# Ledger of designs, part 45: peptides against a protein of PDB entry 3V4L

Target 1, 386 residues: chain A of PDB entry 3V4L
Amino acid sequence: GQPLAKDKVALLIGNMSYWEHPKLKAPLVDVYELTNLLRQLDFKVVSLLDLTEYEMCNAVDEFLLLLDKGVYGLLYYAGHGYENFGNSFMVPVDAPNPYRSENCLCVQNILKLMQEKETGLNVFLLDMCRKRNDYDDTIPILDALKVTANIVFGYATCQGAEAFEIQHSGLANGIFMKFLKDRLLEDKKITVLLDEVAEDMGKCHLTKGRQALEIRSSLSEKRALTDPVQGAPCSAEALVRNLQWAKAHELPESMCLKFQCGVHIQLGFAAEFSNVMIIYTSIVHKPPEIIMCDAYVTDFPLDLDIDPKHANKGTPEETGSYLVSKDLPKHCLYTRLSSLQKLKEHLIFTVCLSYQYSGLEDTVEEKQEVNVGKPLIAKLDMHRGL

## One batch from the design tools (peptide; aimed at target 1 L24 D30 A78 H80)

Design b2_p18_3_s3 (made by RFdiffusion4, then SolubleMPNN; from b2_p18_3, 10 letters changed)
Fold by OpenDDE base, seed 3:
Structure b2_p18_3_s3 (fold): chain B 386 residues (1-386), chain A 18 residues (1-18)
Amino acid sequence: as target 1 above (386 residues)
Amino acid sequence: APPPEFEIVSTAAELPAP
């Protein structure tokens, strides 16, 4: 019979905005494109950008809570990284320069924890450099992995080599994701699919001799990312998993705000990632006596580090939102909240209406406070330990 | 020459020289 997954869960992490290291560009598009593809494959996808060490640990812990016997687990990482003694280390955005294993997440430790969950398949897609870190003399004493014969590693590059991105018109894509996306929906054993991706990378004149995919696998069964999920969640654990995932993806409902001057504003929300939300405001009704009218969002929680200079833009692109801009309504003011994982409390902010009456030179302001609860990933309370 | 329409950039971190 066709193999069945009990469920399919993916954690995608893209680190770009490093504090002490060169900034990357590719993880933005790569995490987004992979998220959309894995959703078409019926994966429950958590997609996170720019995580600190603490936030990465919490994201992995929450991912592990979604895993259970026969569940397919996929971890994708795009960012800085290194490999010492066959152990892969993902570098958080707050990692010092130089970083060490104590500042980083070991993929093989995550694999150990996934094996304790008795997962049906463990896939790691590591879009990072695999150079040795000579500042890390630690030999990881990893406990012996169980013989589960269900592990697949896709390394974007060879051992000791660099990974590359293709920059074009201010955007970038990782070389690995460029080829992976063309194959990912194919109904093939995951190791066969990755081997075809490796061949495509090897044939391309841009990548030939620059970057090569390495596949490490113990996968003894024919398992594919296309394998159907086993029917209705009948277990209490499956219900909890579905609820936990749904919480992490629940947007606030659109709101209609009415101001005393008779202006009506629509406030809307869009998810770019599990931790990135676009807020947009539009004037839906304006009295004729009001000649100019703008609706700004302000007074965000301090935990979100929102720079007012990047808020209330006339286009999504001016906020740094290039991916979801086509799906957003036009003629709004846009604000990108890029760090929803930092939100400890309800998202409370102010909508400030600035307007001018015909024949008055002075601008008038009205304000309304809005509470939208905990949006997206903020519902997981990833900060319960602080 | 017009700037290349695309550039291939390493994602390697710049660690200090030992």
Scores: peptide ipSAE 0.313, ipTM 0.786, DockQ to the pose 0.819
OpenDDE base, seeds 1, 2, 4, 5: peptide ipSAE 0.277, 0.277, 0.273, 0.306; ipTM 0.766, 0.765, 0.763, 0.790

Design b2_p18_3_s4 (made by RFdiffusion4, then SolubleMPNN; from b2_p18_3, 10 letters changed)
Fold by OpenDDE base, seed 5:
Structure b2_p18_3_s4 (fold): chain B 386 residues (1-386), chain A 18 residues (1-18)
Amino acid sequence: as target 1 above (386 residues)
Amino acid sequence: EPPPEFEVVSTAAELPAK
């Protein structure tokens, strides 16, 4: 019969905004495009940008809680990385220069933990450099991996080689994702799909002799990313997993705020990533005696590190949101919350209405506090233990 | 329009020389 997945879960991490290392561009688009494709494949996708070491550890722990017997697990990483002695290390955004294994996440340690969950398939897509780090001489004594015959690695590049991005018009795509996205929806064994991606990369004049896909697999079964999810959740664990995923993807409901002056504001929310939300405000009703009015969001929790200079923009693009701008309503003020993983408390903020009456010189302000609870990834309390 | 100028850039970190 066709293989069935008990469920399908993906963690996608894109690190770009490094503190002590060159900034990347491709992970933004690549994580977004891959998220949309994996959702079409019925994956439960957690997508995270710009994680610290601590935040990456917690994201992996929460991902591992979504794994169980016969679940398909996919980890995608785009960012800086290295490979020492066949161990792959993902570099967090707060990693020092030089970084070492103690500052980084070992993919083979994650694989060990995934094997303990008795997963149906483990896919690692590593869009990072595989150069040796000569500052890390530690040989991780990894315990012997179990022979599960369900592991697939797609390395964006060869051992000891660099990965590349294609920059154009201020945007970038990773070379690996450029070819992977064209085939990812194909009903093929995942190793066959990746082999075809490797052939496409090998035919491209941009990549030939620069970057080549390496496939490492023990996959003994014909498993595909297209394999159907087994029907209704039959176990308490499957219900818990579905609830946990749903919590990490719950947006606040749109609100209509009414001010004493008779102005009505629509407040809306959109997810760009699991840790990135856009707040948008629009004036939906204005009394005729009010000649001008603007609705600003302010007084965000300090944990979010929101610069007021980047809040309340006239376009999504001015916030750095280029991907979801087509799906957003027009003629709003937009604020991008890019670090929802840092939120310890409820998202409480102020909507400030500034307005002027006809024939009065003075601007009047009215304020309303809004509590939207914990949006998206903030429901997972990725700060438990600080 | 001419094809947008594209640049192929390495994603390698710049570690200090030993």
Scores: peptide ipSAE 0.312, ipTM 0.797, DockQ to the pose 0.669
OpenDDE base, seeds 1, 2, 3, 4: peptide ipSAE 0.276, 0.252, 0.017, 0.247; ipTM 0.776, 0.757, 0.601, 0.755

Design b2_p18_4 (made by RFdiffusion4)
Pose (drawn by RFdiffusion4):
Structure b2_p18_4 (pose): chain A 386 residues (1-386), chain P 18 residues (1-18)
Amino acid sequence: as target 1 above (386 residues)
Amino acid sequence: SHTTKLVPRGPHDSDFKP
């Protein structure tokens, strides 16, 4: 009568800043939006931006670790894609020009690994182009899929076609997400809902005849993204899964820093994506003997490759964050730490204090080191092992 | 000023190097 979910887990990857290929803009916004919608449907969500091939493989491994018998698994990719010989490929940021299947992730490979885990539902939302990579000589000769009647595909475009994004100078949105976001929360069967999305997508003027949504499904059960999760977890296997999830969305505690000169610096942290964290520095207290002082953040782990133009900015928008000044506490210095999947080490940076005393010209520098451990996805140790 | 462009999420044939 009523189909049930043991758990609902989602992996969302949004690639924008390609090294050898045109950079995209809407993936960041679309990924942010799909996480919020999927969380309202009570999903364990992993949101990641600008992953290399190696990094993309690890995200799939962490996602597969969160899937067991009866778990609804969902994969959303927004970025560059190509389709050769019946296989869909997601292109990582590190991809060379020209690129091949070896450089890319085959969705079919990911689907087989999910079936090996006995998942109740396999939903794929591929928000990518689907043309031939004429330079791809290799045909993967993949093994046949087990007939499981729970596979659902939401291709943003058809085979040989292109998926489009509106790059309006402001926010920038994807076409698939413009029509998906208004309908995703419906209690319809996943296949029915995706078809209703395909109708509204046809009413699109910007994309008519160039992009159409393609649905491929084997699903023989009235399963939906709104189906409920098996109430009390109470199983030991169910507990290990909730810990593994919580292990990736840990944020450092908002600490207060005391300086030898009697100055207090409040250090705040904000989550944007599992891959993205925002630090802010507020000068909370200073003694009367000091009037002039500015707090600045430096000496980040080189693995993160933090550009200076994204750090120590008056507002969060100036760092490139999707989060706005109404979401983040006012008046601090905001700094954006994207690329946490690159952190093998522990997070150590210096909160540097440049200040001046009453009646003196000289400028005094007081550097204090801060170790915040492995924030968010860095805690998963994706680089672990030999 | 503001501009609006419709952009495919994939390279064109001209974007490929020989």

Design b2_p18_4_s1 (made by RFdiffusion4, then SolubleMPNN; from b2_p18_4, 7 letters changed)
Fold by OpenDDE base, seed 4:
Structure b2_p18_4_s1 (fold): chain B 386 residues (1-386), chain A 18 residues (1-18)
Amino acid sequence: as target 1 above (386 residues)
Amino acid sequence: METVELVPMGPEDSDYKP
């Protein structure tokens, strides 16, 4: 019979906004599209953009808490990386120049920890370079891996080679994700699926002789990403996993704010990623004596690093939100919160209503403080570590 | 022609001679 997964969990990390390294663009689209595909495959997906070393460690630790016996674990990473001595290193956005293994996450260490959970399948999809970093002479002493025969690596490039992003004026996938997305939903053994992706990528004229997919596997069973999840949670551990995942994806409820002037504002929330939320405001009622009226959000926590120049925009795209704009209500003011993993306390902010009465030149302001608790990934307290 | 730039997702070429 087809194998059953006890559950399916994925961690997707896309690093783009490097401090000391070239900025990337493709991880934004790649993480978003892969999230939507893995959700169609009944994966519990945590999707995170632009993580520091500390935030990446905590994201991995939280991911490992969701893993258990017979669970399928998938780790996707898109960003800068390297391979020294057969060990793959993911580069955080705060990594120094040059970066070393002490500043990076070793994928083989994560694999060791996944094997301790007795997982049903371990899939790593690594969209990063596998070039040697000559600034890092550290030979990692890895403990011997268990013989679990349930491991698959899909590398965007060959050993010692580079992986490339195609930068242009628009949004585009990275080269690996461009071909992976077309096959990811196929009911095939994961190694067969990746082999077909390798053939498709090998037809790309831009990367021919520069980048090629490598598959490394120890997979004794016919396991697929399409393998059905075992029915209703029959264990306490499965219930805990479902609750932990649900906490990391809880949006604030939409609020109706009433101001003293009689204006009513709808405050709404949308998730772009597990650490990225769009706030939007709309005027739902305005007295006829009020001729102009706008509802701004302000006074955000300083740990979110919100630039006021990108807040309260007339379109989602002006905030840097290009992916979810179709699903957002129109005719709002939009603000993008891109660093929810940094939030230490409740998300408290001010809604400022600016308005003008007919026949008065002066603008009037009314303010209300709003507490929405800990939205999305902020509920996991990733800023504290484990 | 849109300038297509290939950006490597990893270490730049170091002039580092060991």
Scores: peptide ipSAE 0.337, ipTM 0.772, DockQ to the pose 0.508
OpenDDE base, seeds 1, 2, 3, 5: peptide ipSAE 0.326, 0.332, 0.301, 0.327; ipTM 0.768, 0.768, 0.752, 0.763

Design b2_p18_4_s2 (made by RFdiffusion4, then SolubleMPNN; from b2_p18_4, 7 letters changed)
Fold by OpenDDE base, seed 1:
Structure b2_p18_4_s2 (fold): chain B 386 residues (1-386), chain A 18 residues (1-18)
Amino acid sequence: as target 1 above (386 residues)
Amino acid sequence: METTELVPMGPEKSDYKP
């Protein structure tokens, strides 16, 4: 019979906005497109951008809570990375220059913890360099891995080699994701799928002799990303997993705000990623005596590090939201909250209506405070260790 | 012509000699 997954869970991390290292662009598109593909494969996907070391550790811990016996676990990482002594290190955005193993997440440590969960399949897709970091002479003493025969690594590059993104004026995938996305939905054993991706990458003249996909696998069974999820959650653990995932993806409900002047505003929310939300405001009713009115969002929690210069834009693209703009309502003001993983409290903010009456030169303001609770990933309390 | 640049996703060349 076709293999069954007890469930399918993916953590996708894309690090781009490094503090002390070259900024990347491809992880934005790669995480977004991979999220959409894995959702079509019935994966529960947590997608996170621009994580610090602490936030990456917490994201991995929350991912490990979603894993259980026979669950398929997929970890994707796109960002800076290195490989020392056969250990792969993912570099957080706050990593110092130079970074060391103590500033980074070791993939083999995550694999050890995944093996303790008795997972049905462990897939690592690592879109990062595998070049040695000469500033890190640390040899990690790893405990012996269990013989689980269910591990697959897809490395974007060969051991000791670099992985690249293609930077141009537009949005583009990284080289690995460019070829992976075309095959990911195929009903094939994951190692066969990755081998076909390797052949497709090998035809690319840009990367020939610079980057080649490497597959490392102990997978003894015919397991595919297309393998169906076993039906309705029969266990308390499966219910908890479903609830935890649902919490990380629950948007605030859309609100209709009514101001004393008789203006009505629709306040809406959209998820770009598990830690990135777009707020949008629209004037849905305006009295005829009001000639101009705009609905601004302001007074956000300081933990979100929102620059007011990037808030309340006439287009999603002006906020840095290029991917979900097609799915957003038009003729709004848009604000992008890109760091929801930093939110310790409820998301409380002010909606400020600025308006002008016909025949009055003075602008009038009315304000309403809005509490939307903890949106998306902020419901997982990724801060519990402080 | 859009300049296509290959950006490495990892450590820069260090002058570090172990």
Scores: peptide ipSAE 0.266, ipTM 0.743, DockQ to the pose 0.524
OpenDDE base, seeds 2, 3, 4, 5: peptide ipSAE 0.252, 0.216, 0.252, 0.265; ipTM 0.737, 0.723, 0.736, 0.740

Design b2_p18_4_s3 (made by RFdiffusion4, then SolubleMPNN; from b2_p18_4, 7 letters changed)
Fold by OpenDDE base, seed 2:
Structure b2_p18_4_s3 (fold): chain B 386 residues (1-386), chain A 18 residues (1-18)
Amino acid sequence: as target 1 above (386 residues)
Amino acid sequence: METVELVPMGPKDSDYKP
């Protein structure tokens, strides 16, 4: 019969805004485009940008809770990384310079934990360098991995080689994602799909002799990312998994705020990633006696590290939101919350209405506090342990 | 010609002489 997945779960991590290392750009676009493609393939996708070591550990732990017998697990990482002695290390944004294995997440440790879940398929897509880190002399003593015939690694580069992003003036994919995205929806065995991506990358003049895709697989079965999910959740574990994922991807409901002056504001929310949300405000009703009227958001929780200079922009792009701007309503003020994983409490903030009456020189202000609970990934309490 | 800069996604060559 056609192979069935019990469920399909993906964790996508894109690290760009490194503290002590060169900043990257491609992971933003790569995580976003891969998220949209995997959603079309009926994956439950958690998409996270700019994680610390602690936040990456918690994201992996939450991902492992979504895994079970016969579930397809996919881990994608785009960011700084290295490979020592055949062990792949993902570098968090807070990693020191130089970084070592103690500051990084070992992919083979994650694989060990995925094998304990009796998963139906384990796919790793690693868009990072595989160069040795000469500052890390640690030989990881890993326990022997179980021999499972269900593992696929797609490495953006060869063993001991570098992976590169192409920095342009605009938004562009990384080299691996540029070719992967064109084939990802094909109904093919995942190793055949990745081999075709390798051939397409091999034609790229920019990477010729510098970067080539490497496929490492134990996959004995014909498994594809297109394999259908087994019908309605028949198990208690499948219901729990569906509820946990749904909880982490629930947006706040749009609100209509009414001010004493008779102005009505619509407050709306959009997800860019599982940890990135856009807030937008629009004036939906204004009395004719009010000549000017603006609605600002302010007083965000300190844990979100929101600079007021980057809040309340006239375009999504001015907030750094280039990807979802087409799906957002026009003629709003926009604010981007990029670190929802850091939120310990409810998202409480102030909506400030500034307005002027016809024939009065002075501006009037009215304020309302808004509580939207824990949006998106903030519902998982990824800070349990600080 | 836009200067296409390739940025490595990993450790720089260390001048680390052991």
Scores: peptide ipSAE 0.311, ipTM 0.753, DockQ to the pose 0.489
OpenDDE base, seeds 1, 3, 4, 5: peptide ipSAE 0.275, 0.207, 0.264, 0.274; ipTM 0.740, 0.718, 0.736, 0.733

Design b2_p18_4_s4 (made by RFdiffusion4, then SolubleMPNN; from b2_p18_4, 7 letters changed)
Fold by OpenDDE base, seed 2:
Structure b2_p18_4_s4 (fold): chain B 386 residues (1-386), chain A 18 residues (1-18)
Amino acid sequence: as target 1 above (386 residues)
Amino acid sequence: MEEVKLVPMGPKDSDYKP
């Protein structure tokens, strides 16, 4: 019979906004497109951008809580990385320059923990360099991995080689994701699918002699990303996993705010990623005596590090939201919260209505505090260890 | 022509001589 997954869970991390390293661009598009494809494959996807070391550790821990016997686990990483002695290191955005193994997440350590969960399939898609880091002389003493015939690595590059993104003025995929996305929905054994991606990448003149996909696999069974999930959640653990994922992806409900002047504002929320939310405001009712009216959001929690200069934009694109802008209502003011993982408390903010009456020169302000609880990934309390 | 820049996703060549 076709193999069945008990469930399918993916963690996607895209690091771009490095503090001390070259900024990347491709991980934004790559994580977004891969999220949409994996959702079509019935994966529970956690998608995270721009994580610190601590936040990456917590994201991995939360991902491991979603894993269980016979679950398919997929880890995708796009960002800076390196490989020392066959160990792959993912570089967090707060990593010092130079970074070392102590500042980074070892993929083989994550694999060890995934093997303890008795997963049905472990897929690692690593869009990072595999070049040696000469500033890291540490030889990791890793415990021996269990012999499991269910591991697949897709490396964006060969051992000791670099992986590249192509930066231009617009949005583009990284080189690996550009080819992976065209094949990902195919009903093929995952190693066969990745081999076809390797052939497609091999035709790319830009990467010829610089970057080639490497597949490392112990996968003895014909398992595919298309493998159906086993039907009704047969276990209490599967129910808990479904509830935990659902909590981490629950948006605040849209609100209609009524002001004393008779203006009504629609406050709406959209998820770009598990840690990135767009707030939008629109005026849905205005008394005819009010000639000008704007609704601003302000007074965000300090943990979110929201620059007011980037809030209340006339377009989603002006906030840095280029991917979900088509699905957003038009003629709003938009604010992008890009660090929801940092939220320790409820998301409380102020909606400020500024308006002018016909025949009065003075602007009037009314304010309303809004509490939307913990949105998206903030429900997982990724900060409980501090 | 848009300037196409290849950016390596990892350690730069360092003049680090051990």
Scores: peptide ipSAE 0.330, ipTM 0.776, DockQ to the pose 0.526
OpenDDE base, seeds 1, 3, 4, 5: peptide ipSAE 0.327, 0.288, 0.317, 0.311; ipTM 0.780, 0.755, 0.772, 0.763

Design b2_p18_5 (made by RFdiffusion4)
Pose (drawn by RFdiffusion4):
Structure b2_p18_5 (pose): chain A 386 residues (1-386), chain P 18 residues (1-18)
Amino acid sequence: as target 1 above (386 residues)
Amino acid sequence: INQTVETLDSHTKLVSRN
């Protein structure tokens, strides 16, 4: 009568800043929006931006680790894609020009690994172009799929077509997400809901005749993204899964820093994506003997490759964050640490204090090192092992 | 793969994800 979910797990990857290919804009916004909607449907969500081939493979491995028998598994990709010989490919940021299947991730490979885990539902939302990569000589000769009647595809466009994004100077949105976001929370069967989304998408003027939603499904059960999760976890296997999930969404504690000169620096942390964290520095207390002082953050791990233009900015928007000043505590210096999947080491940076005493010209520098461990997805140790 | 870009006005573009 009522279909049930052992758990609901989602992996959302949004690639924008390609090295050899045109950079995209809407993937960040779409990924942020789909996480919030999927969390309202009680999903364990992993949100990641600008992944290389190696990094993308690890995200799939961490996602597969969170899937077991009866778990609803969902994959959302927004970025560059091509379709050759019946296979869909997601293009990583590190992709060369020209690129091949070896440089890319085959969705069919990911689907087989999910079936090996006995998942109750396999939903794929591919918000990418689907044209031929004429340069691709290799045909993967993949093994046949087990008939499991739970596979669902939400292609943003049809084979040989293009998925589009509106790059309005401001926010920038994807077309598939414009029509998906208004309907995702409905209690309809996943296939029915995706078809109703395809109707509203046809009413789109900007994309008519250039992009249409394609649905491919084997699903023979009234399964939905709103189906409930098996109440009390109480199983040992269920507990290991909730720990593995919590291990990736840990944020450093908002610490207060005391300086030898009697100055206090409040250090705050904010989560944007599993791959994105925001630090803010607020000068909470200073002694009367000091009037002039500015706190600044430096000496980040080189693995992260933090650009100076994204650090020590008066507002979060100036760092490139999707989070706005109403979401983040007011008046600090905001710094954006994207690319946490690049952190093999522990997070150590210096909170540098430049200050001046009453009646003196000289400028005094007091540097204090801060170790915040492995924030968010860095805690998963995606680079672990030989 | 070449990207398709359509300029709608001075601030807004429709862009394929190629």

Design b2_p18_5_s1 (made by RFdiffusion4, then SolubleMPNN; from b2_p18_5, 7 letters changed)
Fold by OpenDDE base, seed 4:
Structure b2_p18_5_s1 (fold): chain B 386 residues (1-386), chain A 18 residues (1-18)
Amino acid sequence: as target 1 above (386 residues)
Amino acid sequence: LEQTVEELDEETKLVSFA
């Protein structure tokens, strides 16, 4: 019969804004595009940008809590990385220069933990370099892996080679994702799908002799990313998994704020990623005696690293929100919160209404505090280990 | 690791994840 997945779960990590390393651009678009494709494949997707070592460890732990017997697990990573002795290391944004294995996440350690969950399929898609790091002499002693015959690695490049992004006119895409996205929805065994992606990438003149896809698999069954999820949650664990994922993707409800001057503000929220949210404000009612008014958001928790210079923009694009701008309402002020994983408490902030009456030169301000609870990934308390 | 940057044309470059 056709293989069935008990459920399908994906963790996508895109690291770009490195502290001690060159900044990348492609992981933004690549994580977003892959998220949308995997959602069409009925995956529960957690999408995270710019994670520290600690945040990456916690994201992997939360991902492993969503895994169980017969669940399909997919890990995608785009960012800096290296390979020593056949072990792949994902580099967090806070990694020192030079980085070592102690500052990085070993993919083969994650695979071991996935095998303990008795998963139905383990897929790793690694859009990172596979050069040796000569600053790291650590030989990982991996425990003996179980013979599960359900493992697929898609490496964006060959061993000892680099993976690349194409930067053009300020945009960037990873070369691997450029070809993977065109095939990802095909009802094929995942190794056959990746072989076709390798052939498509091999026809590109830009990659020829620089980057080539490598497939490493131990897959005894005809499993595909298109394999249907088993319908009714047959176990308490499946219900818990669904609730845990839903909790991590719940947006705050849209709010109507009423000020004493008679101005009404609509406060809205949109998700760009599991850890990235757009706040937008709009004037929905203004008394005729008020000639101008603007609704600014301010007084955010310090842990969110919000630069006020990038808050309250007239367009989503001015905040860096190029991907979701089409789905946002127009004629708002927009603020991008890009580090929701850092939020330890409720998201409390101030809405400041600045306005002017006809025939008065002075601006008047009214303020309201807003508590929206823990939005998106902040509900998981990724900081529970401190 | 040193990042490889290769200019292909005036508007297009390859940037490695190294």
Scores: peptide ipSAE 0.467, ipTM 0.928, DockQ to the pose 0.894
OpenDDE base, seeds 1, 2, 3, 5: peptide ipSAE 0.346, 0.310, 0.322, 0.324; ipTM 0.719, 0.706, 0.711, 0.712

